Peptides against a protein of PDB entry 7BDX. Designs and how they scored, part 265

Target 1, 212 residues: chain A of PDB entry 7BDX
Amino acid sequence: EMGAAACTLLWGVSSSEEVVKAILGGDKALKFFSITGQTMESFVKSLDGDVQELDSDESQFVFALAGIVTNVAAIACGREFLVNSSRVLLDTILQLLGDLKPGQCTKLKVLMLMSLYNVSINLKGLKYISESPGFIPLLWWLLSDPDAEVCLHVLRLVQSVVLEPEVFSKSASEFRSSLPLQRILAMSKSRNPRLQTAAQELLEDLRTLEHN

## One batch from the design tools (peptide; made by RFdiffusion4, then SolubleMPNN)

Design b2_p25_4_s1 (from b2_p25_4, 12 letters changed)
Fold by OpenDDE base, seed 3:
Structure b2_p25_4_s1 (fold): chain B 212 residues (1-212), chain C 212 residues (1-212), chain A 25 residues (1-25)
Amino acid sequence: as target 1 above (212 residues)
Amino acid sequence: as target 1 above (212 residues)
Amino acid sequence: MLVESISEAELLQGEGTVRAREALE
């Protein structure tokens, strides 16, 4: 309980750039993020079926961790740190996203996807995650989620890849051959305005790429 | 392990005034500090004899908590918060200081004493803690500690009381009747320069009070 | 009276191209 509370507070204050810098500038950052990955993984592995107890201390703890990672990745120095010094954490996030079933642990998925999106803000980060084994299939796997927010953040991450020619070119063939077009089209008609917009924008981006 | 790491990071960033404000401004501050007191108490109660494993995760966790409280109390709004909304925590700290034996859990004692000193910076805080039951005997109990740092911070807290006439007047009789003068005199001859200075200053303050 | 603060942190500097960021709580 105390751990969850402390972590939650750390999550809250990590919304500040200065706090992120402080977190990273200390001599404990590496250890923290190393253990973070382990903790998140342990949580996911401990899940029984599709049941997530959202209000549990353990859940809150992991959510806060994911939130901290997201906030760190939102800052330039944080992205650099993650890509340079905590790649294992990034790998873990990708792995966990793959290990979770559609509809399972939605909140955590959203947070992790947001963190990856933030990492993708940097070309180096985008390159790293997009070159991860099974990255493209993972995106489509995640896009099968019934949750609109999960899908939204997947689409945003996909867009990050598509909008960077240097990155997209390396996976373009696999991307095009496996594109769940009908799924994305369906999302472009979603009643969720954010999802609808994201899907429409992505479709437009894809059309542009086909014409070039 | 993760909890300790998270708490330690929170401790680190709490050295910033802005972070303290953020901690207190959120809707989770009350819960956090409530649980903090409980956690610290549980730790102390779980101690076996005089053995403290300083490097344990549990110890680190509690040290970080005490550090956070200290840092919060170092800020004006933090002192106000503690005195107004987390008195139970202050009571807990006082209680724990009494429950620990001389030489036991020195690091925690130092941190807790530092927090109380910071609280005493405000008249309201000073009044509150000095009016706590058994406060004066507690100070002398703590002053029997073989650790110079513990004694130093006790002396500083005593000085806080002595230097505030409104507060001191309420306990002056008890204070004078129980003053461990020889102990303080011995400290004024300590090879520890900080302790020596603190003791000398206190003795001077006491002399001034006797002449007035 | 002088306050007592514990645990000072260092600051890390970094650079990078930024798109729309996502920050939480």
Scores: peptide ipSAE 0.033, ipTM 0.771, DockQ to the pose 0.078; fails the geometry check
Fold by OpenDDE base, seed 2:
Structure b2_p25_4_s1 (fold): chain B 212 residues (1-212), chain C 212 residues (1-212), chain A 25 residues (1-25)
Amino acid sequence: as target 1 above (212 residues)
Amino acid sequence: as target 1 above (212 residues)
Amino acid sequence: MLVESISEAELLQGEGTVRAREALE
């Protein structure tokens, strides 16, 4: 309980750029984020198909960790740190997103996706995550999720790839050959306005790429 | 392990006034500090005479908690919060300081004493802790500790009382009747310069009070 | 009175707002 509380507070204060800098400026950052990955992995493995008690202290703890990572990735120096020095964590996040079943651990998925999206702000980060083995299949795996928020953040990540020619060119063939167009089209008609907009924008971006 | 790591980071960033304000500005502060007290109490009770593994994750966790409290108390609004809204925590700290044997959990004692000292910066805080039942016996109990750092911080707390007439007057008779003068005199001759100075200053303060 | 501050920057925990393209509070 106390661990979750402390981690939650850290998550809250990590919204500050100065706090992120303070975390990274210390000599404990690498270890912390290493343990973060391991802890998240351990949590996901412990689920074993069980209904995630969203309100459990363990869940809150892991949510806070994912939130911290997201907040760190929201800052330029944080992205640099993650991409340069915490690649294992990024790999872990990608792996966990793949290990989770559709509809499973929605909140955690969203947090992890948000972190990846923030990482993708940097070209280097975008390159790294998009070049991860199985990245494109992972996107479609996640897009099959029944949760609109998960899908939304997947679409945003897809958009990051699509909008960067240097990155898109490397995976364009696989992307085009496997694109779940019907699924994205369905999302563009979603009652969820955020999902609808994201899907529409992505479709427009894709059309633009076909004409160029 | 992760809890300790997260809490330690929180401790690190809590050195910032802005972070303290952020912690207190949230709706989770009261709960956090409530759990803090309980966690510290649980830890102390678990020691049961066992040699404290100073490097254990549990110890680090509790150290970080005590450190956070200290940093909060270092800020004016933090002191106000503790004295107005987290009195149970203050009571717990006082209790734990009494429950620990001389030489036991030195680092934790020091942290807790530092927090009390910071609280004592405010007259209201000083009044509250000094009016705690058994406060004066507690001071002498702590002063019997073989650790110089513990004794140092006890002396500093004693000095806070001595320097505030409004507070000292209420306990002056008990203070004078139970003062371990020989112990303080011995400390004034300590090879530890910090302890030596603190003891000397206190003795001077006490002499001044006798002449007034 | 001199304030005593302790800085141990080792472990971070809490819920924070994400500032970048996606911020989580």
Scores: peptide ipSAE 0.030, ipTM 0.763, DockQ to the pose 0.099; fails the geometry check
Fold by OpenDDE base, seed 4:
Structure b2_p25_4_s1 (fold): chain B 212 residues (1-212), chain C 212 residues (1-212), chain A 25 residues (1-25)
Amino acid sequence: as target 1 above (212 residues)
Amino acid sequence: as target 1 above (212 residues)
Amino acid sequence: MLVESISEAELLQGEGTVRAREALE
């Protein structure tokens, strides 16, 4: 309980750039983010079924950790830190996103996807995560999630790839051949305005790439 | 391990006033500080002997918690919060300081004393802690500690009482009758310059009060 | 691209008189 409370507070204050810088400027950051990955992995592995107890202290603890990672990645120096010094954590996040079933641990998925999206703002970060084995299949796996928020953040991450020619060109063939176009088209008609917009934008971006 | 790491980070960033305000502005603060007291108490109660394992995750966790409390108390709004909304935590800290033997859990004692000192900056805080049952005997109990840092922070807390007539007058008789003058005099000759100075200042303050 | 940040509650409160505060890291 105390751990969850402490991490929740850290999560809350980590939304500040100054706090992120303070976290990273200390000598505890590396250890923290290393253990973070381990903790998140342990949590996911402990899940027997598709059901997550959202209100458990353990889940709250892991949510806070994922939130902290997201907030760190929201800052330029944080992204640099994650990409340079915490690649294992990024690997873990990618792995966990692949291990979770559609609809499972939705909140955690969203947070992890948000962290990856933030990382993708940096070309170096985008290159790293996009070159991860099975990255493209992972995106489509995640896009099969019934949760609109999960799908939204997947689309945003996909868009990060599509909008970066240096990255997209490397996987363009695989991307085009496996693109769940019908799924994205369906999302472009969603009642969720954010999902609808994200899908429409991605479709527009893809059309532009096909004409060039 | 993760809990200790998270709390350590929170401790580190909590030295910032903005972070303290952020912590207190959220809806998690009350619960956090309530559980903090419980956690600290549980730790102290778990100590079988006079020996503390300083490097244990549990001890590091509790140190971080005590540090967070100290840093919160270092800020005006933090002191207000502690005095108004977390009196039980202050009671716990006072109790734990009394329960620990001389030389036991030195680092924790220092942190707790520092927190009380910071709280004492507010008249309301000073009044509250000084009116705690056994406060004066507690000060002398703590002053019997062989550790110079513990004694230093005890003297500083004593000074807070002495320098506030509204508080000192209420316990002046008990204070004067039980004052370990020889101990304080000895400290005024310590090789530790901080302890020496604190003792000298307190002696000067006491002399001033006797002449008035 | 817009960054995503999650949760913060900042409350500014008035400051009173302080002597010597102690902050630790």
Scores: peptide ipSAE 0.023, ipTM 0.754, DockQ to the pose 0.068; fails the geometry check
Fold by OpenDDE base, seed 1:
Structure b2_p25_4_s1 (fold): chain B 212 residues (1-212), chain C 212 residues (1-212), chain A 25 residues (1-25)
Amino acid sequence: as target 1 above (212 residues)
Amino acid sequence: as target 1 above (212 residues)
Amino acid sequence: MLVESISEAELLQGEGTVRAREALE
């Protein structure tokens, strides 16, 4: 319980750029993010079947860890740190997103996806994650989630790839050949306005790419 | 290990006034400090005999918790919070200082004493801790510690009492009748310059009070 | 009176409220 409380507080204050700088300026950052990845991995591995994310100290703890990573990635120096010094953590996040079943640990998925989106703001980060083995299939796997929030953040991440010609060109063939167009079209008609808008924008971007 | 790492980072960033404000501005502060006290108490109760503080995750975790309390107390709004909303934690710290044997958990003692000193900067805080049952005997108990750093911080806390007439007047008789003068005199001759100076200053303050 | 602060990084386990910031650029 205490660990979760401390981590939650750390998550809260990590919304500040100055706090992120302070975290990274210390000598404990590397170890912290290393253990973070291990802890998140252990949690996901401990899940049995289609069991939903429990309201437990452990789940809240891991949630907070993912939140911290997200907030760090929201800052330029934080992105640089993650991409340069904590690539294993990024690998872990990608793996965990694949290990979780549709509908499983929705909040955790959202935070991990937000972190990846933040990382993608850095071209180096975008290149790294998009060149990960199985990245495109992973995106489609995640889009099969019944949760609108998960899908929203997947769409945003997909758009990051689409809007970067240098990155998109490398995976364009695979992307186009496997694109779940019907699923995205369905999302463009969602009752969730945020999801609807994201899907519509992505479809427009995709159309633009077909004409160019 | 992860809990300790997160707590350590929180301790590091809590050196900032803005971070303290952020911590206290959230809705989790009360619970955090409540659990903090409980965790510290559990740790101290788990110690067997005269066993020294181990270099374990648990000890480092509790060390960090004490550090956070210290940093919070270093800020005006933090002192107000502790005195107004977390008196149980202050009670716990006072108790734990009594439960630890001389030479036991030196670093923890120092941090707890630093926190009490910071709290004493607030007159309300000083009144609260000094009016705690057994406060004066506790000070003398702590002064029997063989560690110079522990004794230094005890002397500083004692001086806070001595220099506040409103507080000192209430306990003056008890203080004077039980004062370990020979011990303080010995400290004034310490090879540790910080301890030496603190002891000398206290002796001077005590002499001034005898003449007034 | 002088205040005392200590800035050492040690790992704490804690519970917290969900606040996350996402970069949009």
Scores: peptide ipSAE 0.029, ipTM 0.757, DockQ to the pose 0.119; fails the geometry check

Design b2_p25_4_s2 (from b2_p25_4, 11 letters changed)
Fold by OpenDDE base, seed 4:
Structure b2_p25_4_s2 (fold): chain B 212 residues (1-212), chain C 212 residues (1-212), chain A 25 residues (1-25)
Amino acid sequence: as target 1 above (212 residues)
Amino acid sequence: as target 1 above (212 residues)
Amino acid sequence: MLVESISEAELLQGEGMVKAEEALA
């Protein structure tokens, strides 16, 4: 209980760039983010295939951790830290996104996807995550999620990939051969305006890449 | 482990007034400080009379909590929050300071004393803690601690009491009758310059009060 | 690209603050 509450407060205050810098400026940052990955991993493993998101202190704790990572990644120095010093955490996030079933732990998925998106703002981060084994299949698997917010954040991450020629070129063949075009097209007709827009923009970007 | 690390980070960043305001501005602050007191109490009770300070994640966690309270109390709005909305926490801190043996959990004692000192900056806070049952005996008992830092912070808290006429007048009789003068005089000759100075200043303040 | 964050607001330090590093040293 106390750990979850404290971590939630840390998450809340981490929405400040100065707080992020303070977190990262300490000698405890490395340990914190190392344990973060392990904690998130242990949580996901403890779900034992249960599809439902847990309403517990453990879930709140892990949500807060994921939120902190997201907020850290929202800042340039935070991205640099994560991509230079916490690659294992990024690997863990990718792994956990693959381990979670469609509809499972939706809030956690969203936060993890948001963190990866933020990391993708840095070319170095984008390169790292996109070169991870199974990254392309992971994206498509995540797009199969019934949750609109999950899908939205996946589309945004996909867009980050396609908008970077150096990154996209490396996976272009696999990308084109496996693209769930019908799924993305369906999303472009979503009643959710954010999802609709994201899908439309991605489709436009893809069309531009095919004509060039 | 993770809870201690997260709480330690929260403690670290709480050294900012903005972070304190952020902590207090949320709807979770009340719950956090409620659980804080309970957590600290459970820790102290778990010591089962062992005089030594524990080198554990639990101790680190409780230290971080005490540090957060201290940092919150260092800010005007934080003091207002504690004295208005977390009186039970203040009561708990006073209780725990009484429950700990001389030389036991020195770092925790120091942090708790620092928090009470910071609270004492507000007249309302000073009134509240000084009117707590057994407060005067508690101060003298704490001054019997072998640790110089503990004694230093006790002296500072005592000084806060004597420098406020409205507060001091209420306890002046008990204060004068129980004052461990020889102990304070011994501290005024301490090799620790901070302790020496604090004791000297307190003795000067006491002399001034006796002549007026 | 726009960053994603879940935010709260900023303000300055006062006396009597305790840094974790200093207190744990």
Scores: peptide ipSAE 0.020, ipTM 0.768, DockQ to the pose 0.097; fails the geometry check
Fold by OpenDDE base, seed 2:
Structure b2_p25_4_s2 (fold): chain B 212 residues (1-212), chain C 212 residues (1-212), chain A 25 residues (1-25)
Amino acid sequence: as target 1 above (212 residues)
Amino acid sequence: as target 1 above (212 residues)
Amino acid sequence: MLVESISEAELLQGEGMVKAEEALA
């Protein structure tokens, strides 16, 4: 309970750029983000046996951790830190996104995907994420999720790849060969306007790339 | 481990006034400080049986909590919040200071005393603390601690009372009748310069009050 | 690209004295 409360407060205040800088400027940042990844991993591993109530202190704790990572990644220096000094955390996030089943821990998935998206704003971050083993299959696995928010954030991440020619060229063959076009087309007809728009924009971007 | 790390980071960033304001401005502040008191109490109660290693994650966690309270109390709005909305926490801190034996959990005592001192900067806070049951005996109990830092912060708290005529007048009789003068005189000869100075200043202040 | 942040708290005003972390460092 207390850990979750403290972490929740830290998450709340991490919305400030100055707070993120303060977190990173301390000698404890490396340790914190190392333990963050481990804690998130432990939580996800614990789910295979127990219906962890989404509203448990443990869940709140892990959500807050993922939120902190997202907020750190929202800042340029935070992205640099994560990509340069906490790659293991990025690897862990990618791993956990793969380990979770469709519909499982949707909120956590969204937070993790948001963090990856924020990291992808930096070309170095995007390169690192996109070059991760199984990245393209992971995206399609995640797009199979029934949750619209998960799918939305996956599409945004896909778009980040597609919009960067240097990155896209490295995976273009695999991307084209495995693209779940019918799924994305279905999303472009979603009643969720955000998902609909994201899918439409991605389809437009992909069409543009095929003509070039 | 993760809780301690998160709380430690929160403690670090709570050194910023803006962060303290952010903590207080959220709807989670009341809960946080409520659980803080409970957690600190649980920790202190656990010590009666086990030599808790001072360097344990649990210790670090509780120290960070006490540090956060101190940093909150360092800010005017934080003092107002604590005195108006978290009196139970203040009561808990006073209780815990009484429950701990001389030489026991010195670092925690120092942090708790620092928080009380910061609260005492506000007249309302000083009044509340000084009117707490057994406050004067508690001060003398704490002054019996062999640790110079504990004694220093007790003397500072005593000085806060003595320097406020309205507050001092309410307890002057008990204060004078129970004053461990020989102990304070001994501290005025301490090799610790901070303790020495604090004891000397207090003795001077007390002499001035006796002549008025 | 649009940056995403998750915020739950707003900021208020105050005065400063002794910080515990600095005092115990």
Scores: peptide ipSAE 0.017, ipTM 0.766, DockQ to the pose 0.063; fails the geometry check
Fold by OpenDDE base, seed 3:
Structure b2_p25_4_s2 (fold): chain B 212 residues (1-212), chain C 212 residues (1-212), chain A 25 residues (1-25)
Amino acid sequence: as target 1 above (212 residues)
Amino acid sequence: as target 1 above (212 residues)
Amino acid sequence: MLVESISEAELLQGEGMVKAEEALA
């Protein structure tokens, strides 16, 4: 309980850029993010079968950790720190997103995807995550999720890849050959306006790339 | 481990006034400080006999909690919050300071005493803690500690009482009758310059009150 | 009276590209 409460408070205050700078500037940052990855991994591995996100101290704790990572990645210096000093955490997030089933741990997926999106704002971060083994299959795996919010954040991450020629060129063949076009088209007709818009924008970006 | 790491980071960033405001402005603050008191109490109660402060995750966690409370009390709005909304925590700190033996949990004592000193900056806070049952005996109990830093912070807290006529008048008889004058005089001759100065200043304040 | 505070934090700075950033509280 206490750990979850402390971590939740840290998550809340980490929305401040100054707090993120303070977190990262300390000699404790490296250890914290190392343990963060291990803790998130341990939680996901403890999930047996189709267990829903429990309203537990453990789940709240992991959500707060993912939220902190997201907020750190929302700041330029935080992105640089993650890419330079906490690559194992990024690898862990990618792995965990692959380990979770469609519909499982939706909130955690969203937070992790948000963190990866923020990392992708930096070209260096985008290059790192996009060059991760199985990244393209992972995107499509995640896009099969029934949750609109998960799909939204996947589409946004996909858009980050598509909008960077240096990145897209390296995986263009795999991307084009495996693109779940029918799924994205279906999302462009979603009743969820955010999902609809994201899918439409991505389809437009893809069309532009086919003509260039 | 993870809880201690998160709490330690929260402690570090809580040195910022803006972070303290953010902590207190949330709907989670009350719960956090309630659990904080319980956690600190549980830790102290778990200490069997003359067990030294262990270099453990648990001890680090509790130190961080005490540090957060100290930093919250270092800010005006934080003091007001503690006195108005977290009195149980203040009562807990006072109780724990009494439960610990001389030489036991020195670092924790120092942090808790620092928090009480900060609370005493507000007249309302000073009134509250000074009117707590057994407060005067507690001061003398703590002053028997062999650690110079503990004694220093006790003397500073005593000075806060002595410098406020509204507070001192209520306990003046008990204070004068139980004053460990020889102990304070010995401290005024300490090789520790901070302790020496604090004891000298307090002796001067006491002399001034005897003549007025 | 002077307040007492304890800090264990340091500051780190860096640079990055700009997209829509996501933060939660």
Scores: peptide ipSAE 0.025, ipTM 0.770, DockQ to the pose 0.078; fails the geometry check
Fold by OpenDDE base, seed 5:
Structure b2_p25_4_s2 (fold): chain B 212 residues (1-212), chain C 212 residues (1-212), chain A 25 residues (1-25)
Amino acid sequence: as target 1 above (212 residues)
Amino acid sequence: as target 1 above (212 residues)
Amino acid sequence: MLVESISEAELLQGEGMVKAEEALA
């Protein structure tokens, strides 16, 4: 209980750039983020079923951890830190996103995807993530999620890849060959306006790339 | 482990007034500080011996909690919050200081005493603490500690009481009747300059009060 | 009275749910 409370408070204050800098300026950041990955992995592995007790202290604790990572990645120095010094954490997040089933741990997925998106703002981060083994299959796996928010954040991450020539060129063949076009088209007709817009924009970007 | 790491980071960033305000401005502060007291109490009760494993994750976690309380109390709004909304925590700290034996958990004692000192900057806080049952005996109990830092912080707390007429007048008789004068005099001859100075100043303050 | 703040390199724990912020750039 106390751990979850402290972590949530840390998450709350981590929305400040100055706090992120303070976290990273200390000598404890490395250890914290290494343990973060392990803790998240342990939590996911402990899930016996598809139903997550969202209100459990353990769940809240892991949410807070994911939130902290997201907020750190929202800051330039935080992205730089994660990409340079916490690659294992990024690998873990990618792994966990693959390990979770469609509809499982939706809120955690959203936070993890948000963190990856923030990391992808940094070209080095985008390169690192996109070069991860199985990254493209993972994207399509995640797009199979019934949750609109999960899918939205996947589409945003896909867009980050598509819009960066240095990154997209490396995987363009695999990307095109495996693209779940029908799923994306279905999303472009979604009642969820954010999902709809994201899907439409991505489709437009893809069309532009096919004509160029 | 993760809880200790998160709490330590929170402790580190709590040195900022803005962070303290952020912590207290949320709806989680009350719960956090309530659990803090319980956690600290549980830790102290779990101590089977006089030897504290200072490097244990549990110890570090509790240190961080105490540190957070100290840093919160360093800020005016934090003191106000603690005195208004977290009296149970203050009571717990006082209790734990009494429960710990001389030489036991020295670092924790120092942190707790620092927190109480910071709270005592607020007149309302000082009144609350000083009116706690057994407060005066507790001070003398703590002054029996062989650790110079513990004694230093006790002397500082005593000084806060002595220098506030509204507070001192209520307990002056008990204070004078139980004053460990010989112990304080011994401290005024300490090789530790901080302890020496604190003891000297307190003795001067006491002399002034006897002549007035 | 002098206010005392403490910053030491010791271990971490916490609880609660707070919204994460995403950079839209």
Scores: peptide ipSAE 0.025, ipTM 0.768, DockQ to the pose 0.089; fails the geometry check

